Peptides against a protein of PDB entry 2FGR. Designs and how they scored, part 5

Target 1, 331 residues: chain A of PDB entry 2FGR
Amino acid sequence: SSVTLFGIVDTNVAYVNKDAAGDSRYGLGTSGASTSRLGLRGTEDLGGGLKAGFWLEGEIFGDDGNASGFNFKRRSTVSLSGNFGEVRLGRDLVPTSQKLTSYDLFSATGIGPFMGFRNWAAGQGADDNGIRANNLISYYTPNFGGFNAGFGYAFDEKQTIGTADSVGRYIGGYVAYDNGPLSASLGLAQQKTAVGGLATDRDEITLGASYNFGVAKLSGLLQQTKFKRDIGGDIKTNSYMLGASAPVGGVGEVKLQYALYDQKAIDSKAHQITLGYVHNLSKRTALYGNLAFLKNKDASTLGLQAKGVYAGGVQAGESQTGVQVGIRHAF

## One batch from the design tools (peptide; made by RFdiffusion4, then SolubleMPNN)

Design b1_p26_2_s4
Fold by OpenDDE base, seed 2:
Structure b1_p26_2_s4 (fold): chain B 331 residues (1-331), chain A 26 residues (1-26)
Amino acid sequence: as target 1 above (331 residues)
Amino acid sequence: EFIFDEEEYQKALELYEATLKARQAL
């Protein structure tokens, strides 16, 4: 058996020009280019091409030294893998988010990422953003000539909120084609939750694609998230993303990403545009800068996710500018 | 701007829900 200790420490100076009160926020933030983490993982060869694995990973908050504690909520899995693929048991990224967030050029972190994987409806479930699940069983196929898939089911374990039962139940999966410069995927998921103490289904469809031209990469996402409520009508959001990245001078990467969030229940749109630059000082250490603009229209109150500084919303129809400058170190 | 076919997505959701309901009834 082998055990590997690994991690990332990513800490930044961050600024946002508006919070919920219209005031600026600034300070030391975390996870601007990659989510800071500490993990343990290992494998055991069982013979015949079968391997057992474990993965324990928690988030690190470098700004306060994990004052709220440390846990393995990022991933806590045991697995079997072989020619059949991989089966995982335990809390993890759900298959849909694991695959479809790979098209986000900002790696689903900091002020620049695609924000479609969100709790759009004030869902009362712990993971109503559709990113992770407790009590998860996942299966991932091998890659067969480019074709691959992943499936997952999470047990609700009779969790209730108000009159809602089955809270936390997840079922979902993706199909994908990954071959050379091309990647394309379709993901479908349903999660049981509650809104206002009433049973609600969170349905999600996501299409992603990317193409690497060598000189640049293009990436896109199309997503619909729908919270189906028994009372008050559905809360639907259509989210769009288009991004480009390019290597610079052999040691740098520039990224530009646009997202549109069409929030149907409030007939309001939000526009996000982010410029990012990463400068690799080594294979393990990078400097980075992100500049993001979020323009809310009408009743939209979205805020940029400057983790450790400010990740809340803004006043309806207000725009927010965010900056992060930081260091990422991997070990 | 991406062309979003809302009707196609709704059909896909409905089909998915129908398959899930069928599996829960078994």
Scores: peptide ipSAE 0.000, ipTM 0.238, DockQ to the pose 0.011; fails the geometry check
Fold by OpenDDE base, seed 4:
Structure b1_p26_2_s4 (fold): chain B 331 residues (1-331), chain A 26 residues (1-26)
Amino acid sequence: as target 1 above (331 residues)
Amino acid sequence: EFIFDEEEYQKALELYEATLKARQAL
């Protein structure tokens, strides 16, 4: 049996030029290159190729020392694994987000990430961004000649909001091909939630792919999120991402990523472009900088996610520029 | 070469919607 303590402390100075009032925000933020975390994990060999595992992971907020507390909401799983793959019980990334966020060159954090995994419809469920779920059972296949898959189901436990039942139920999965420089995946998910106290299905389809050319990596995402409401019509967002990364001088990585969020319910688009650089001082410590530009059109009010500084929206049709410069340390 | 085929994406979306409709009919 082994137990590993692990973590990341990622803290930055961040700036955004506009908030909801049109004012600038700046300060010390967190998780600009990787989500800051503290975790415990371990495995036990049960013999015959069977292993038991546990994983407990919570987010760290280095700017305030976790003033709102610490929890294991990032992951709290027990698992069995073997030649059959892995079964996990407990709160985790849902299979769709676990796989499809891997194509985000900004690691689903900071001001540069793909923001498609979002609560687009003011859903009242706790995880209506489609990233994690409570009461989750997940299964992940081994990689067989490149082919792999993951499936998950989360119990609603009869959670209700207004007249909506089954809130928090998740069903979803992905199929993927991961072989050498190529990765490609298709993910499908449905979550039960509520909007305005009424039953709503959050349907998600995501296609992702990446190719590593050695000198550069290309990555892309295509996603549709649809909140299907019984009353008031569907809230649909089509999200697109294209990114490139390249190693620089053996110690650095440059990243460029573009995303488009076509918010159909408000007939409004947002464009995000982010330039990032990571400089590895060691295997564990890096300096990084992110520069992001978010252009909202029409009724779009999206804001860059400068966690710890400002992650709210802006005025409709306003553009926002964000900067993060920080240190990431892994242990 | 992974060529993003928008047509394949639309087919996948249609298949997804068809699968959802089929589940509602059960």
Scores: peptide ipSAE 0.000, ipTM 0.239, DockQ to the pose 0.011; fails the geometry check
Fold by OpenDDE base, seed 1:
Structure b1_p26_2_s4 (fold): chain B 331 residues (1-331), chain A 26 residues (1-26)
Amino acid sequence: as target 1 above (331 residues)
Amino acid sequence: EFIFDEEEYQKALELYEATLKARQAL
């Protein structure tokens, strides 16, 4: 039996021109091109085409050496796989996020990623961004002529917040077509949570597609997130993304991505545009730079996610510019 | 035995890059 140790250390110098007070922030940040991580994984062949697996993965914060501790909150699964596909038990990406974030050309991290998978309503659940879940059972099909699917259910274990019960319950899945240069997916999810101590359903629908032209890749996302409340009305956000990437000189990649976040509850939009470049020094080491511009309109207060430097909001209607320059090392 | 598998790592990285979101709740 073999156990694979793997990881990424991604650390950057980051700058944003505005925080919540209108002041600039700069310093050493993490996870600008890829989320820094440390993981252990392994597989056991059980014979007959059946395999057991485990995966333990946590985030690394290179700026402070994980001062708040290390955990396996990224993934902590045991699995069985075979001709039937894969069943996973444990905390993981929920199937919807696992598939639909694959269309984000900025790897769902740093200042450039699609921000749609978010807690838009100050939901009180730990995973109200719709990315991961505790107590998760997941199933992933094989690929059948391009068609594939994933399904998941997370137990709430009778967790309560205020008067809300069933907090943390997730049900969701996706269907996809992945064939050659084309990928397309539809994801649906519902998560039980609380807002203001009251029961709320986080409903999510996401459509994603990409096409690889060889010389360039195009990718897009359409998402609606709705925190459905019995009292006070729904908190709805429609999010849109379009991105392109292209190889440069055999060792580089340029990325451009635009996103629009239409925040219906506050009748306010935010526009994000990001230019990124990755330069591979080797198969495992890259230099990168990201330049992002976020324009908030009206009551929108969104901020770029310069992790380790500043990831908070800005004043309503303010624009923010962010820069990250860093090193990504894989091991 | 601890084995670093670069190919599996790259596949995991690609999968990870596809799945990670560093986003805070409001």
Scores: peptide ipSAE 0.006, ipTM 0.344, DockQ to the pose 0.149; fails the geometry check
Fold by OpenDDE base, seed 5:
Structure b1_p26_2_s4 (fold): chain B 331 residues (1-331), chain A 26 residues (1-26)
Amino acid sequence: as target 1 above (331 residues)
Amino acid sequence: EFIFDEEEYQKALELYEATLKARQAL
């Protein structure tokens, strides 16, 4: 049996030129290159190729010392693994997000990430961004000649909001091919939620692919999210991402990523472009800088996610520029 | 709390089977 304490402390100075009032925001932010976290994990060999595992992980907010407390909302799982793969019980990334966010060159963190995994419809469920779920059971296959899959189901536990009686139910999975330089995946998910107190299905389809050329990596995502409402029609968003990364000077990495969010319900698009650089001082410590531009068109109000400084929207049709410069330390 | 919903359980099984079939077909 083993128990490992692990974590990341990632703190930055961040700036955005516009908030919802059109004013600039700046200060000390968190999680610019990786989400700051503290966790415990371990495994027990049960013999015969069977292992038990646990994983407890919570977010750290270095700017305020976790003023609102600490929890294990990032992951709180017990698992069994072996030649059959892995079964997990507890709150975790849902299988679709766990796999498909791996194609995001900014690791779903900071001002540069793909923002497609979002609550596009003011869903009233706690996890309507499609990233994590409570009461989750997940299964992950081994890798067989490159092929792998994941499946998950989250129980709603009869959670009700308004007339919706199955809020928080998740069903989803992915199929993938991971072999050498190539990765490709297709994910499908449905989550039950409520919008305006009415039952709503959050349907998601995501295609991801990446190829590592050695000198550079290319990565892409295609996503459609639909909030299917009983009344008021569907809220549909098509999201697209293309990114490239390359090693620089043996100790650095440069990243460039573009995303387009086509918000059909408001007939409005947003364009995001991010340049990032990571400088590795060691295996555990890095300096980083991110520069992001978000161009909203028409009724779009999307904002960059400068966590700890400003992560809200902007005025309709306004553009936002964001900068993060920080230190990431892993232990 | 564990609450069994047969209809959603069946949908989960169908999705699981579909993922297994997809893995076998490639």
Scores: peptide ipSAE 0.000, ipTM 0.253, DockQ to the pose 0.012; fails the geometry check

## One batch from the design tools (peptide; made by RFdiffusion4, then SolubleMPNN)

Design b1_p28_4_s1 (from b1_p28_4 with F15Q V17E A19D V21K W24E S27A M28L)
Fold by OpenDDE base, seed 4:
Structure b1_p28_4_s1 (fold): chain B 331 residues (1-331), chain A 28 residues (1-28)
Amino acid sequence: as target 1 above (331 residues)
Amino acid sequence: AAAAAAAAAVLAAAQAEFDAKAAELAAL
């Protein structure tokens, strides 16, 4: 068996021009280009093409030294893998988020990412953003001529909130085609949660695609998230993303991404535009900068996720500008 | 606007199929 210690420390100076009070926030933030993490992983060859695996991964906060503690909430899996693919037991990314966040050019972190994977309805479940689940069983197929899929089920373990008795139950999966420069995927998920102490289904559908032209990569996402409530009607958000990235000078990458969040329950839109640059000093160390603009319309209160500085909302109809400049180191 | 409306219609149709399959799986 092998055991590998691995991690990323990503720390930045961040600024946002508005918080919920209309005030600017600035300071040292984390995870601007990649989520900072510490992990242990290993594999054992069992013979016959079968492997056992483990993966334990937690988030690192380099600004405060993990003052709120450390845990393996990023991933805590045991796995079997072989010619049949991979089965995972334990907390992980749900199959839908694992696949469909791969189209986000900002790596689902910092001020630039696609924010569609969100709790849009004040859902009371711990993972109502549709990113991870506890008590998860996942299966991932091999790649068959480009075709691949992933499926997952998470047990609710009779978790109750108010009158909801199945909180944290997840069922979902994706189908994908990944061949050379092309990637395309369709993901479907349902998660049981509560809103206002009442049973609520978080339904999610996501279409993603990317194409690498060599000189540039294009990427797109189309998502609908719907919190289905028995009382008060559905809370629906349609999210759209289009991004481009290009290599610069063999060691740099420039990224531009636009997203639109059409929040139907409040008849309100938010527009996000992010420009990013990454400069690779080595295979393990990079400098980066992100510039993001978020325009809320009407009743929309979305904020940029400047983790460690400010990740809250803004006033309704307000615009927010954010900057991050940082160092990413992988080990 | 038209491309966003077409995308929303495709998403609505695929959501209806998913709702039907989720109901079928919940009945098993």
Scores: peptide ipSAE 0.008, ipTM 0.342, DockQ to the pose 0.016
Fold by OpenDDE base, seed 3:
Structure b1_p28_4_s1 (fold): chain B 331 residues (1-331), chain A 28 residues (1-28)
Amino acid sequence: as target 1 above (331 residues)
Amino acid sequence: AAAAAAAAAVLAAAQAEFDAKAAELAAL
């Protein structure tokens, strides 16, 4: 058997020009280029091409030293893998999030990421952002000539909120083609939740594609999220992303990403533009800078996710500018 | 505008396939 300790410590100085009161926020933030984490993983060869695996991963908050404690809420899985692919048992990224966030050039982290994987409806479930699930069984196929898929089911365990009796049930999966410079995927998911104490289905469809030209990479996402409510009609958001990245000087990477969030229930759009730069000092240590601009229109109140400094909303129709400058170290 | 319209049409078609597959899975 092998056991590997691994992690990332990512800490930054962050600034946002507006909070919910219209005031600026600044300080020491966490997870600006990669989510800070501590993990244990290992594998055992069982013979015949079968392997057992485990993975335990928790988030690190370098600004406060984990004042709220440490847990394995990022991933806590046991697995079997072989020529059939991989089966995982335990809390993880849901298959749709695991695959479709790979097209986000900001890796679902800091002030720059695609924010489409969100609780758009004040859903009362713990994972109504569609990113992770408790009580998850997942299956991932091998890659067959580029074709691959993943499927997941999470048990609700009869969790109730108000009159909703299936809260936290997830069903979802993706199909993908990953060959050389090309990646393309379709993801479909339904999660059962509650809104206002009433049963609600969170339906998600996501299309992702990327192409690596060697000199630059292009990436795109198209997503629709619907919170289907029994009363009051659907809360629908259409989210769009287009990004480009390029290597700079053999040790750097520049990233530019645009996203549009069309929030249909409030007839309001938000526009996000992010410029990022990463400078590799080594294979394990990088400096980074992010500059993000978020323009809310009409009733939109979205905020940039400057984790450890300010991750809340802004006033309706207000624009927010964010900056992060930090150090990422991987071990 | 044309790229956004094409993207919206792909999302609408894929949503119809999703709703059909979700109904098929709910009937199992």
Scores: peptide ipSAE 0.013, ipTM 0.378, DockQ to the pose 0.018
Fold by OpenDDE base, seed 5:
Structure b1_p28_4_s1 (fold): chain B 331 residues (1-331), chain A 28 residues (1-28)
Amino acid sequence: as target 1 above (331 residues)
Amino acid sequence: AAAAAAAAAVLAAAQAEFDAKAAELAAL
């Protein structure tokens, strides 16, 4: 058996020009280019091409030293892998988020990411953003001629909220084609939750594609999230993303990403534009800068996720500008 | 605008198929 300690410490100076009161926020933030983490992983060769694995990973908050404690809520899995692919047991990224967030050029991190994987409806479930699940069984196929898939089921364990049963049940999966410069995927997921103490289905459909031209990469996402409520009608959001990245001078990467969030239940749109730069000082250490602009229209109150500084909403129809400048170190 | 409308139509069709499969699964 091998055991590997690994991690990332990513800490930044962050600024946002507006909070919920209209005031600026600034300070030391965390996880601007990559989520800060500490992890343990290992594998055992069982012979015949079969391997056992474990993975334990928690988030690090470099600004406060984990004042609220440490846990393995990022991933806590045991696995078997071989020519059949990989089976995982335990808390992880759900298959849909694991695959479809790979098209986000900001890697679901900092002020620039695609924010479509969100709790759009004040869902009362712990993971109503569609990113992770407790009690998860996942299966990932090998890649055959470019084709691959992943499937997952999470047990609700009779969790109830109000009159809602089956809370935290997840079922979902993706199909993908990954061949050379091309990637394309379709993901489907349903999660049982509650809104206002009433049973609610969180349905998600996501299309992703990317092409690497060598000199630049293009990436896109199309997502619909629908919280289906028995009372008060559906809370639907259509999210769109288009991004480009390019290598700079063999040591840097520039990224530009646009997203549109069409929040149907409030007939309101939000527009996000983010410019990012990463400068590699080494294979393990980088400097980075992000500049994000978020325009809310009408009743939209979305905020940029300047983690450790401000991740709340803004006033309806307000614009927010965010900046992050930081250091990422991997070990 | 046209690309967004075409994408919305594809998502609406995929949603209808998903809702049908989700109903079949909820009946199990």
Scores: peptide ipSAE 0.009, ipTM 0.367, DockQ to the pose 0.017
Fold by OpenDDE base, seed 1:
Structure b1_p28_4_s1 (fold): chain B 331 residues (1-331), chain A 28 residues (1-28)
Amino acid sequence: as target 1 above (331 residues)
Amino acid sequence: AAAAAAAAAVLAAAQAEFDAKAAELAAL
C-alpha cells in the first residue's frame, strides 16, 4: 500500500509598514503562496471498490525550523472511501472551510487571503476561526452530475471554559455544484465556544462561487459570522470577497482580490486589496510576490497575516501595507 | 487463515514502507 511523503516549503521576505505601535516590521516569513507543510498519506485497496486511507499533515515554519515543535494539527485522519463517497475520522478542515476556502484565490494563506474565517469575538475555543476541528467525523458525497455535499460533526467531549459547556462541538456542512467552469457552494456551520467564560455559539453561513473563463477566473465569497453570547449582544461580521486570476505567459499567474469585513459589533469596516503574482520556474518551484493594502475604518484594528514577521493588529482606523516576496517548493 | 496471513503481509508491507519514509524524513 503506497505511502507518499509530500510537502511544501514556502519562505518569503515580508514587510509591513505598521504594527500596533505604528512601526514597520520586516524579516523572513512563511507560507506566503501556500502553507508550508509536511505530510504522510496512503491508501489501501480493500477490494469491492472500498479503500482505506490515512493522512497526517503538519505545518512547517522554515524561518525558525519549527522551534515550537511539529504536530499533525493540519490533518490527522483515517478514512474509508468508495462508491458511497468518503468518511473521515480525526482532526481535519471542517467541511465548510474545506469547500468554501477553495474560492479564495490566495489559498487561505499569506497577506492576501480572505480573512472571513476568523475568530471575530475573542472566542476561547482553539478553532474559533471555523477552519478545523478536533474529534471530527466528516462525510463527503461523490459528485452526482455536478452536485456534491459534505457534512461534519465534532464531539465536544465535555470540554468546558468558564461556565460554558460543549466547547468545540461543531456541526456543519455544505452543498455544492461543481461542473466544468462553474463552481458554487453554500455552507452552514455552528460551533460551540466561550467568550469571556460564557457560552457562545459561533454561527457561520458562507456562499461561494467561481467561474473559469479560460483566459481568467472570477471567484466570490459572501459570509456572515455570528458569535451569539448568552450574555451580551451578538458579535456579527459580514465578509465579502471578489477575486480574479489570469494566466500570464504560460508560466505565471496574476491574482487580484478585494475583501470587505463589516464588523457590526464595532460598526467598523475593513477593506483589503491584494495583488499577487506567481512565476512557475517548474511544476514544483515557484517565485511569488504579494502586495496587500488593508484599510481599517473607525474602530477596526485588523492586520495582514505576514506569518513569521507580523500577524498582529494595528491601531484603530489605521491602514497597513504588506509585501511578501518568496520561494515555494513542493515535494 | 489465508485471509489473516494476507492481511498480516499487507500490514507488514505498509509498515516497511512507512519506516522507509520515516527514515527518509529523519535523514532530512
Scores: peptide ipSAE 0.000, ipTM 0.266, DockQ to the pose 0.010

